# Peptides against a protein of PDB entry 6NYY: the designs that were tried, part 79

Target 1, 212 residues: chain A of PDB entry 6NYY
Amino acid sequence: KHFEQAIERVIGGLEKKTQVLQPEEKKTVAYHEAGHAVAGWYLEHADPLLKVSIIPRGKGLGYAQYLPKEQYLYTKEQLLDRMCMTLGGRVSEEIFFGRITTGAQDDLRKVTQSAYAQIVQFGMNEKVGQISFDLPRQGDMVLEKPYSEATARLIDDEVRILINDAYKRTVALLTEKKADVEKVALLLLEKEVLDKNDMVELLGPRPFAEKS
Target 2, 212 residues: chain A of PDB entry 6NYY as posed
Amino acid sequence: KHFEQAIERVIGGLEKKTQVLQPEEKKTVAYHQAGHAVAGWYLEHADPLLKVSIIPRGKGLGYAQYLPKEQYLYTKEQLLDRMCMTLGGRVSEEIFFGRITTGAQDDLRKVTQSAYAQIVQFGMNEKVGQISFDLPRQGDMVLEKPYSEATARLIDDEVRILINDAYKRTVALLTEKKADVEKVALLLLEKEVLDKNDMVELLGPRPFAEKS

## One batch from the design tools (peptide; made by RFdiffusion4, then SolubleMPNN)

Design b2_p18_2_s4 (from b2_p18_2, 10 letters changed)
Fold by OpenDDE base, seed 5:
Structure b2_p18_2_s4 (fold): chain B 212 residues (1-212), chain A 18 residues (1-18)
Amino acid sequence: as target 1 above (212 residues)
Amino acid sequence: MFLNTGFDPEKLLELQVE
């Protein structure tokens, strides 16, 4: 408990108790976070959920916190499931509200970065091939790209394909589990914070063994 | 050292405020 709270403070910042969301905004947050939580629950290679909250912290209106595995090597399948989990919030908003919000900006950033890394750093795309280029870090002078404009266009196309595939996979999953997303969202609106035990009570045990 | 997969090792997915 105390150690977890300390980690939460370091990661999420201080709770903004003064930030009062409008009821409709709070509903949007609840369904967004429920999307992350449920996607992570039913994706084999997603990290275990620790906590999901709709209490604003720092710059976030809500969050889902996961326990990262001490893993140094990732498969393409693992990275795809992580992308799907990350898209869970946006997809939930689309399914339940028929609209999207700006709330998924950081999620989309992460997904975009992962897709580029898979294609240009890890050589995980057959069309682009077994290549590895350093992605410019934020603040690095954009040196000349070590590849042609034709290769740049190919990379951009394959990134879009990968992200779209992850999005479609997430839509399929959360559509199948739509009732579970609703259950989690409604319980979030009541309790504001859920842990792993709440999720087990609501959805049953996670169908994947937690790899220790 | 975690691979730069685009995912934060802290594994926090947040709905951000603009």
Scores: peptide ipSAE 0.129, ipTM 0.741, DockQ to the pose 0.070; fails the geometry check
Fold by OpenDDE base, seed 4:
Structure b2_p18_2_s4 (fold): chain B 212 residues (1-212), chain A 18 residues (1-18)
Amino acid sequence: as target 1 above (212 residues)
Amino acid sequence: MFLNTGFDPEKLLELQVE
């Protein structure tokens, strides 16, 4: 208990006990986080879920925490599943509410950054090819791009394709698992915090062996 | 070497308020 709370404070920041969400907002958060949790549960290369919470912390209204694997090398498939997991919140909102909120901004940023990194840094796109360019850091004077405008357009197009593919994959998954997302969301609304054991009780064992 | 995949190294997926 104390150790877990310490980790939670380090990772999520202090609980915003003063931030009272309206019931509809809390519901949105619950389904958003349930989307992340369920996507992570059923994606082979997603990190194992540790905790999902709808208690506001720091700048977050809710969060799903995953156990990072000691992994130094990532495949394209692994990165795709991580993108899908990251999109799980947005997709859940779409499936259940038919609307999207601003709450997924950070998720979209992460997905966008991952997509550009895959294409521009890791050479994981066949059309763009085996290239590796440093992406401008925030605040760097964008000196001349090391590639042509035609290459820039190609990169942008392939990034959109990759993100859209991840999005569609996530939609398919969470549509198939819609009842599971609902179960998780409803239990979140009751308990505010779920752990791995709660998820096992709700969904059964994760279908992928945890790489020890 | 942690390849910065654009994901949060803390492995938190958050619904954030603007």
Scores: peptide ipSAE 0.020, ipTM 0.518, DockQ to the pose 0.076
Fold by OpenDDE base, seed 3:
Structure b2_p18_2_s4 (fold): chain B 212 residues (1-212), chain A 18 residues (1-18)
Amino acid sequence: as target 1 above (212 residues)
Amino acid sequence: MFLNTGFDPEKLLELQVE
């Protein structure tokens, strides 16, 4: 208990017990985090869920914590599942509310970065080809792109295609598992924090063996 | 270090407030 709380404080910051979310905002957060949790539960290459919370911490209104695998090499399929998991919150909001919020900004940033990395760093796109360029670091004035404007347009198009494919995959998954997202969201609204055991009780055992 | 994969295993998947 004390050790877990210490790790949570280091990673998530102090619980802002003073930040009272309005019921509608709390509901949005619950369904958003339930989307992440359920997507991660049913995607083979997603990291195992440790905890999901709708208690605000730092700049986050809610969060899902996963146990990362010590993995240095990622396949295209693994990266796609991670993108889908990351989109789970946004997709859940769309499915349940028919609207999107600004809350997914960081998720979209991560997905965008992953898509660009796959295409321009890892050579994972057949149309762009087996290329690897350094992505501009935050704060670097990219004075010159190492590729033509035509290549830049192609990259941008293929990034959008990849993200859209991940989005559609996530929509299909969470639509199929809509009742499970609802169960998780409702229990989050009741308990505010769920662990792996709560998820097992709600959804059954995760269909994928935890590859340690 | 943000893994160039766009996924930071040390980071939480969070709904952010502005």
Scores: peptide ipSAE 0.017, ipTM 0.522, DockQ to the pose 0.074
Fold by OpenDDE base, seed 2:
Structure b2_p18_2_s4 (fold): chain B 212 residues (1-212), chain A 18 residues (1-18)
Amino acid sequence: as target 1 above (212 residues)
Amino acid sequence: MFLNTGFDPEKLLELQVE
């Protein structure tokens, strides 16, 4: 408990126990986090869920925590599932509320960065080809792109395609599992924090073996 | 060699405040 709380403080910041969310906001958070949790539960290459919470911490109103894996090499399939899991919150909001919020900004940033990395750094796109360029870090002077404007447009288009494909995949998954998302969201609204055991009790065992 | 995948598994998937 104390050690977990220390890790959570390092990762998520201090709990904002004094932050009173409006009921509708809290509902949005619950369904958003439920989307992440359920997507991660039913995606083979998603990391195992450790905790899902709707207690505000730092800049977050809620979070899903996953067991990090010491992995240095990723396949396209693994990266896709991670993108889908990351999109789970936004997709859940769309499915249940018919609207999107700004809450998914960090998720979209992560997805965008992953998509660009796949195409520009890892050479994982057939149209763009076997190229590898360093992406500018936040704060680096944008040096001249080592490729033409036409290539830049192609990259941008293929990034959008990849993200949209991940989005559609996530929509399909969470639509199929809509009842599960709702169950998780409702239980979150009751308990505010769920662990892996809560998820097993609610949804049954995760269909994929946890790779040690 | 750490491949920056743009996804940090150590980071929480968070609903962010504006």
Scores: peptide ipSAE 0.028, ipTM 0.580, DockQ to the pose 0.067

Design b2_p18_3_s1 (from b2_p18_3, 10 letters changed)
Fold by OpenDDE base, seed 3:
Structure b2_p18_3_s1 (fold): chain B 212 residues (1-212), chain A 18 residues (1-18)
Amino acid sequence: as target 1 above (212 residues)
Amino acid sequence: KLAELIERAREAARFISP
């Protein structure tokens, strides 16, 4: 218990006990986090969920904590499932509220970065091909792209296609599992914090064996 | 090893930005 709390403080920061969310905003956070949790539960290559919380901390209004495997090589399928899990919050908002919020900004940034990396660094797109270019780092002078404007347009189009495919996959999954998202969201609103055991009680054991 | 585990866990965590 004390060790877990120490890790949570290091990862998420201190709890913001003074930050009171309005009930509607708290509901949005709960369903957003439930979307991430359920997507990660039913995606084979998603990291296993450790904890999900709607208690505001230094880094956010809510968070999901995962136990990532020590992994240095990622497949295209693994990266897709990670993108879907990352989109789970936005998709949940769309499914349950018919509106989207700014809450997914960090998620969309991560998805965008992953999609560009897959196409221009890892050579994982058939149309763009087996290429690898360095992406401009934050603070690097935007050096001239080592490819033509036509190639830049192709890259941008294929990034959008990849993200849209991940989004559609996530919509299909969370629509199928809509009742599970609701269960998790409602329990979050009651308990504010759920662990892996709570998820097992709600949803049953995760259908994918934890590769130890 | 513990420091590396914590960093990996930090990178894997998802946050709803305020």
Scores: peptide ipSAE 0.396, ipTM 0.864, DockQ to the pose 0.712
Fold by OpenDDE base, seed 1:
Structure b2_p18_3_s1 (fold): chain B 212 residues (1-212), chain A 18 residues (1-18)
Amino acid sequence: as target 1 above (212 residues)
Amino acid sequence: KLAELIERAREAARFISP
């Protein structure tokens, strides 16, 4: 307990007990986090969920914590599942509310970064090919791109395609599991914090063997 | 190992942006 709380503070910051969310915003947060939780539950290559919370902290209005495996090499399929899990919040908002919020900004940033890395660093796109370029870091002088404007356009198009494919996959998954997302969201609104055991009680065992 | 675990956990965490 004390150790877990210490880790939570390090990861998410201090709880903001004084931050009052409107009921509708709190509902949005609950369904957003439920989307992440359920997507991660049913995607084989997603990191196992440790905790999900709708209690505001220093870094966000809600959060999901995962126990990442020590992994040095990622497949395209693994990266796709991770993208889908990351999109789970945005997709849940769309499915349940028919509207999207700014809440997914950090998720979309991560997905965008992953998509660009797959295409321009890892050579995982057939149209762009077996190339590897360094992505500009924040604050680096915009050096001339080592490729043509035509290649730049191709990269941008293929990034969009990859993200849209991940999004569609996530929509399909969370639509299939819509009742599970709702169960998790409703329980979050009641308890504000769920752990892996709560998820097992609610959804049953995760359908993937935990690689010990 | 603990520091690495915490860093990995930080990177894996997802937050709803305020």
Scores: peptide ipSAE 0.385, ipTM 0.856, DockQ to the pose 0.768
Fold by OpenDDE base, seed 5:
Structure b2_p18_3_s1 (fold): chain B 212 residues (1-212), chain A 18 residues (1-18)
Amino acid sequence: as target 1 above (212 residues)
Amino acid sequence: KLAELIERAREAARFISP
């Protein structure tokens, strides 16, 4: 308990117990987090969920913690599932509320970064080809791109396609599992924090063996 | 090892932005 709380503080920051969310915002957070949790539960290559919380912390209004696998090599399929899991919150908002919020900003950043990396660093796009360019690091003055404007446009187009494909896949998944998202969201609103055991009790065992 | 685990956990964590 104390050790877990210490890790949570390091990862998420201090609990903001004084930050009172309006009931509608708290509901949005619950369904957003439920979307992540359910997407991660039913995606084979998603990281196992450790904890999901709608208690505001220094870094966010809610969060999910995962146990990352010690994996050094990723396939396109694995990266896609990770993207879908990351989009789960945004997709849940769309499915349940018919509107989207700013809450997915960090998720979209991660998805965007992953998509660009797949295309321009890992050579995983057939149209762009077997190329690898260093992405500008935060703070590096991008002086000149090592490719033409036409290539830049192609990259941008293929990034959008990849993200849209991930989004559509996530919509299909969470639409199929809509009842499960609702169950998780309602339980989050009640308990504010769920762990892996709560998820097992609610949804049954995760259908994918945890590759140790 | 613990530091590496924490960093991996940090990278894997997702947050709803305020």
Scores: peptide ipSAE 0.366, ipTM 0.844, DockQ to the pose 0.745; fails the geometry check
Fold by OpenDDE base, seed 4:
Structure b2_p18_3_s1 (fold): chain B 212 residues (1-212), chain A 18 residues (1-18)
Amino acid sequence: as target 1 above (212 residues)
Amino acid sequence: KLAELIERAREAARFISP
């Protein structure tokens, strides 16, 4: 308990007990986090959920903690499932509210970075091919791109396709599991914090064997 | 090992941006 709380403070920052969300915002956070939790539960290559919280912290209004495996090599399928899990919050908002919020900004940044890395660093796109370029870092002078404008357009198009495919996959999954997302969201609104055991009680055991 | 675990956990953590 004390050790877990210390880790949570290091990862998420201090709890902001003074930050009172309006009921509608708290509901949005609950369904957003439920989307991440359920997507991660039913995606084979997603990281196992440790904890999900709708108590605001220094870094955000809601928080999900995962236990990543020690892994150095990632497949395209693994990266796709991670993208889908990352999109779970945005997709949940769309499914349940018919509107989207700014809450997914960090998620979309991560998904965008992953998509570009897959295409221009890992050579995982057939149209772009077996290439690996360094992405300009924030603050690097826009040095001349090592590729043509035509290649730049191709990269941009393939990034959008990849993200859209991940989005559609996530929509399909969370639509199928809509009742589970609702259950998790409602329980979050009651308890504010859920752990892995709460998820097992609510959804049953995760359908993928934990690689010990 | 603990420091590495914490850093991995930090990278894997997700936050709803305010």
Scores: peptide ipSAE 0.372, ipTM 0.848, DockQ to the pose 0.756

Design b2_p18_3_s2 (from b2_p18_3, 9 letters changed)
Fold by OpenDDE base, seed 3:
Structure b2_p18_3_s2 (fold): chain B 212 residues (1-212), chain A 18 residues (1-18)
Amino acid sequence: as target 1 above (212 residues)
Amino acid sequence: SLLERIERAREAARRIAP
């Protein structure tokens, strides 16, 4: 108990037991986290959530614990599924509420960073080509881009295409699995915290063979 | 398996919990 709480405090921050989410906010967070959880469950190359919580921690209204895979190499397909899982919260909010919240801002930032990295660092885009440039660090005024303004526009366009493709894939998945997202969200509203066993009980075994 | 890894991680976390 104490160590899980200590790890949870270090990773998630102190549970601000004092931050009572309003019922509507709690509902929004539950469906947001359910979107991530279900996307991770049904995407082969996503890392499924081991723990889903709607208990506010630190600056976040919800948190997801992932088992870090010691994976050093990622395929384009793996990165896409990870992007889709990251978009799962926003897509769930859109499907269920017809609105987007600020809760997805950090997810959108992560997706944007991943898309840029795929295109300009990993050379994973055929139109841009097999190029690798260092992305400006936040705060480094990179005065000179190592590419033309035409290339910059192409990169920006291909980033948008990649994000939109991931978004559409996530919309298709979570629309198909809409009932599962709702089951997870409702159970989150009751239990506040779900583990893998709860997910198996709700959704059945994950449809992908555990990579040994 | 991922399950075994998770269980091992949970068990390791439980062992470090006083």
Scores: peptide ipSAE 0.006, ipTM 0.367, DockQ to the pose 0.050
Fold by OpenDDE base, seed 1:
Structure b2_p18_3_s2 (fold): chain B 212 residues (1-212), chain A 18 residues (1-18)
Amino acid sequence: as target 1 above (212 residues)
Amino acid sequence: SLLERIERAREAARRIAP
């Protein structure tokens, strides 16, 4: 109890009992979080779900808590599945509502940052090549880029391709699992908080063995 | 602790996916 509450405070901040979501907003958040949850459930290299909540906390309207693996090295496949899980909320909103909300802004930022890191820090793109340079932090003087403007355009194009590939993969997955996303969303609207056991009861056991 | 693992993983994730 105290430990879970401490983790929840670190991840989600304090529950703002004062932020009452409108019913339509609450529905949007439920389907958004269900998208993350289901994507994480059916993607092998996604972090295992611990908790999903539509209770507003801190700056977020909902959150999904995952148990990250202590991993220092990531494969391209692992990073792709993490990107897909991160896109799960946006994709769920598209599938169920046919509209884009601001709820995925932070997710899109994370996906964008991951895509740039894969291409310009990890050398994971054959067109850009085996390059590695530090991404400028917010507030760093962007001195001369160590690459040409043509390379900059190529990087931007390949980032977009990578994000689009992750998006398409997520659309395919959540379209196949559309009924599961809806089940999770509806249960979230009822319970406001789901754990791993709720997901097992609803979807069956996760198809991937928990690598201890 | 699980918290330390989460923080390390977040820090690692920030390094890998800033």
Scores: peptide ipSAE 0.007, ipTM 0.405, DockQ to the pose 0.152
Fold by OpenDDE base, seed 4:
Structure b2_p18_3_s2 (fold): chain B 212 residues (1-212), chain A 18 residues (1-18)
Amino acid sequence: as target 1 above (212 residues)
Amino acid sequence: SLLERIERAREAARRIAP
């Protein structure tokens, strides 16, 4: 208990007891977090959520705790499933509300960063090839691009393709699992916090063997 | 039961956004 609370404070920050979500905002957050949770549950290479919460912490409207993986090497498939899980919140909002919110901004940023890294740092795109360039840090004046403008356009196009593919995959998954997303969202609205056991009770055992 | 809790949550959600 005390140790878990300490970990929760480190990962999630301090609960903003002062930030009361309006009922409609709370509903939006619940479905958003349910989208992440369900995507993580049914994607083999995603990190399943240990805890899902709609209690505002720090600057976030919700938070998710992932199973810590001591993993230093990632496959393209693993990165894709992680992108899909990250898109799960946005996709859930689209499926259930037909609208998009600003709540997915950080998720979109993470997905975009991952897509660029896969293409220009990890050489994971066949069209761009086996290249590895450091992405300019925020504030670095890129005086000279290490690649041509044609290559820059190709990179941008392939990034969009990768993100769109991840998005479509997530839409397909969460549409198939729409009832599960709703179950998780509804239970979040009641409990505000779900753990792994709650997810097992709602969805059944995760269909992938736990990597011991 | 969990099912009863889900139904209660569903009813509550319907009250929030008809």
Scores: peptide ipSAE 0.023, ipTM 0.570, DockQ to the pose 0.025
Fold by OpenDDE base, seed 5:
Structure b2_p18_3_s2 (fold): chain B 212 residues (1-212), chain A 18 residues (1-18)
Amino acid sequence: as target 1 above (212 residues)
Amino acid sequence: SLLERIERAREAARRIAP
C-alpha cells in the first residue's frame, strides 16, 4: 500500500483534488482510459494496466499505471502492440464520440517517438535499412542530420506508415471490443479507479499467459 | 450485480450527456 502509493506519486504525480472535471470531460476521460485498458488487455505484447483512474493527477486528466516490465529488449511486434495500447485512448474517443480531443497529446508524442526510434535507432524498417542514429534529445542543438534530405523524407514517410498501421490495428481491435470498452468506461465513471481484479470481472481473465 | 451496476452507470452517463 504505502510503497504503491509512493510509486503512484512518483509516476502519476499528486492527485489534484482541486481539479473537478466537468461531467462531460469526466466521461471523455473514462472512455479514453477504457480504450487504453482494453487495448492493453487484448494485445499480447502490451503491458496491461494494473490500475486505471479518472481522478486527475498532476497535469493529467487520467492515470494509467502499467505493469512495469524490466524488459530491455523489445521486438518489433512488442513495440507495435505498445503503440496500439498507447493509441487506445484516442481511438476510443473516436469510436464513441466521433471527435478528437487534446487528451491524447502525450500519447501521440510517445507513439511518434517510438515510431522514429524503431526506424532510425533500431533499424527495424527495411526501406530505411539497418541504420542507427541518435535522435536529438530535448535541448540538443540540432546539428546536421547524418543523412540526406532524401533519407529524411523516407524516414518521415515510413514513420507515418508505421503510426497509421498501429492506428488501424487499434481501431480494428477496439471496434471489435467496443462493448468491453463501454463496460470499462461505465465502471470507471462509477468507481473512478479500477484495478486488475475489476478488469478480470468485466472482461474475464486476460487471454495471454502472464509472462513470467 | 455487475450488470446492474453497469446499467446504472449507463443511465448516469446518459444524464450527463443527453
Scores: peptide ipSAE 0.028, ipTM 0.612, DockQ to the pose 0.025

Design b2_p18_3_s3 (from b2_p18_3, 8 letters changed)
Fold by OpenDDE base, seed 1:
Structure b2_p18_3_s3 (fold): chain B 212 residues (1-212), chain A 18 residues (1-18)
Amino acid sequence: as target 1 above (212 residues)
Amino acid sequence: SFLEAIERARESARFIAP
């Protein structure tokens, strides 16, 4: 317990118990986090949830911690599940509120980065082909792209397709599990912090064998 | 190590941006 709290403070900063979130905003955060939690629960290749909190901290309005697998090689299917989990918050907002918020900004950045990496670094797109280019880093001189404008357009189109496919998959999943998302969200609003055991009590055992 | 645990936790942590 003390060790976990120390890690949380280092990573997320101190809890801002005095930060007044509007009730509607807190509800949005709860459902957003519930979307991630449920998506991660039912996606085989998602990282297991350790803890989720809707108590504001220095770095954000909500916080989740996962147990990453020591994995060096990822399949296209594994990357898709990870993208879907990352989209879980945005999708939950859409399903429950019919509106989207800025809360998914970091999630969308991660998904966008993953999609581009899959297409232009890992050669995982059939239309673009078996290519591998370095993605420009922030601050690198925009060197001329080693490919044509037509290829650039193709890449952009295929990135959008990949993200949309992940989004649709996530919508289908969280629509099927809508009651579970609501249960998690309501429990978050009550307890503000959930752990893996709370998730097991609420949803049952995760349907995937824990790779020990 | 504690440092490795922090790094792993940082990489796996997700925040809702304000």
Scores: peptide ipSAE 0.415, ipTM 0.862, DockQ to the pose 0.589
Fold by OpenDDE base, seed 4:
Structure b2_p18_3_s3 (fold): chain B 212 residues (1-212), chain A 18 residues (1-18)
Amino acid sequence: as target 1 above (212 residues)
Amino acid sequence: SFLEAIERARESARFIAP
């Protein structure tokens, strides 16, 4: 417990007990986090949830910690599940509130980066083909793209398709599991912090064997 | 190590930005 708290303070900053979120904002955070938690629970290749908190910290309004697998090689299917889990918060907001917030900005950035990497670095898109280009790093002079404008447009289109497919998959999943998202969100609003055991009590054991 | 645990936690942590 002390060790975990020390890690959380280092990575997330101190809990901001003085930062009182409005009830509606706290509700939005709870349902957003519940969306991630439930998506991750029912997606085989998502990282298992260790802890989720809706107590604001230095770095954010909510916090979640996962147990990453020591994995060096990722399949397209694994990357898709990871994208879906990352979209779980945005999708939950859409399902429960019929509106979206800025809360998913970091999630969308991660999904966008993953989609571009799959298409232009990993060669995982059939239309773009077996190519691997370095993505311009933030601050690199926009060197001439090593591909044509037509290829650039194709890449952009295929990125949007990939993200949209992941989004639709996540909508389908969280719609099916809507009651579970509600249970997690309500418990988050009550306890503010959930761990893996709380999730097991609410949802049952995760349907995927933990790779020992 | 504690440092390795922090690095793993940073990579796996997610935050809702304010």
Scores: peptide ipSAE 0.411, ipTM 0.862, DockQ to the pose 0.560
Fold by OpenDDE base, seed 2:
Formats: sequence, C-alpha cells, structure tokens
Structure b2_p18_3_s3 (fold): chain B 212 residues (1-212), chain A 18 residues (1-18)
Amino acid sequence: as target 1 above (212 residues)
Amino acid sequence: SFLEAIERARESARFIAP
C-alpha cells in the first residue's frame, strides 16, 4: 500500500483533495472513468484494470492504473481493443450526457497516434499498403514527407476510418453494457476509488483469463 | 528496479486532462 501510494504520487502528483470539482464535473469524470473501466473489462486485449480514481491529482481530474502485459508484438485486433478502451471515456460521455467534453483530449491523442502508427509504421492498412515511415516527433523539423500529397490524404482518410470504426465498436459495447457503466459510475461517485475487487463485485469476474 | 517500476506505471497510467 505505501509503495503503491508512493508510485501514484510520483506518477500522478499529489491528491488535490481541496480542489472542489463541481458536482456535474465530478459526475462527468465518474462516467468517463466508468466507460474506460467497463470497456477494458469486456475487451479481451485491453489491459486489466488495477485501480481507478476520480480524486483529482496534479496531472488530472481522474486516474487509472492498469497491469500492462510485457508484450512487444501487437496484432491489429489487439490494437483495436486498446483503441476501444481508450475511447471508452468519450463514448460514455456521449451515451449518458449526449455531449462530449475536453476530458478525452489525451485519449484522442493516444488513439490518433495509434491509428497513424498502424497505418504508416506497421503497414496494417490494405489501401495504404505495407509501408513504414517514421512519424515526426514533436519538435522535429518537418522533414519532407516521403510520400505524395495524395498518399498523405489517403493516410488521413484511413486514419479517420480506423478511429471511427473503433469508436462505433466502443459505442456498441458500452450501449450493451450501459447498466454496468452506470453501476461503476455510481460506485465511483460514492467511493471515489475502485480497485479490481470492486469491479469483480459489481460486474462479476472478468470474462478473460488473466494470462499470468 | 524502482525506476523501471515507475516508468512502467507511468506508461500504464491514464489521466483525465483538466
């Protein structure tokens, strides 16, 4: 426990217990996190949830910790599930509130980066083909793209398609599991912090065997 | 190492941006 708290402090910063979120914002955070949690619970290739918190910290309004697998090679299916889990917060907001917030900015960045990597680094798109280009790092001089403007447009279109497909998949999943998202969100609002055991009590055992 | 554990935890952690 002490070690976990120390890690959380290093990673997330100090808890801002004095930061009073408006009740509506706290509700939004709870449902956002519940969306991620439930999506991750029912997606085979999502990382298992260890902890989720809606207590604001230095780095964010909410926090989740996962147990990543030591995996170096990813399939397209695995990357899709990870994208869906990452979209779970945004999708939950849409389902429950009919509106979206800025809370998904980092999620969308991650999804965007993953989608571009799949298409232009991993060669996972049939239309673009088996190509691999280094994505410009933030701050690198925009070197001339090693492909035409037409190819750039194709890449952008296929990225959008991939993200939209992941989004639709996540909408379908969380719509099916809407009651579970609600249960998790309500419990988050009550306890502010949930662990894996809380999730098991609410949802039952995760349907995928933990590859130990 | 402790540093490796922190880096792994950092990579696995998700935050809602303010």
Scores: peptide ipSAE 0.400, ipTM 0.853, DockQ to the pose 0.607
Fold by OpenDDE base, seed 3:
Structure b2_p18_3_s3 (fold): chain B 212 residues (1-212), chain A 18 residues (1-18)
Amino acid sequence: as target 1 above (212 residues)
Amino acid sequence: SFLEAIERARESARFIAP
């Protein structure tokens, strides 16, 4: 317990006990985090949740910690599940509030980066084909793309298709599990912090064997 | 090591940006 708390303080910063979120904003954060938590619970290739908190910290309004697998090679299926989990917060907001917030900005950035990487670095898209180009790194001069404008348009279209497919999959999942998202969100609003045991008590054991 | 645990935890952590 003391070791975990020390790690959390180093990673997330100190809890901002003085930052009081408005009740509506706190509710939005709770349902956003519940969306991620439930999506990750029912997606085989998502990282297992260790802890989720809606207590504001120096780095954010909410915090989640996962147990990543030491994995170096990813399949398309695994990357899709990870994209769906990442979209879980945005999808939850849409399902429960009929509106979206800026809270998903970092999530959308990650999903966008993953989609582009799958198509232009990993050659995982059939229409674009078995190609691998270096994506411009932050700070690199936007060198001329090594492909035609037509190929650029195709890439952009296929990125949108991939993200939309992940989004639709997440909508279907969280709609099916809507009651579970509600349970997690309500418990977050009550306790502010949930761990893996709380999730097991609410949802039952995660349906995927933890690969030790 | 404690440092390795922190690095792994940083990579696995997600934050809702204020």
Scores: peptide ipSAE 0.410, ipTM 0.860, DockQ to the pose 0.544

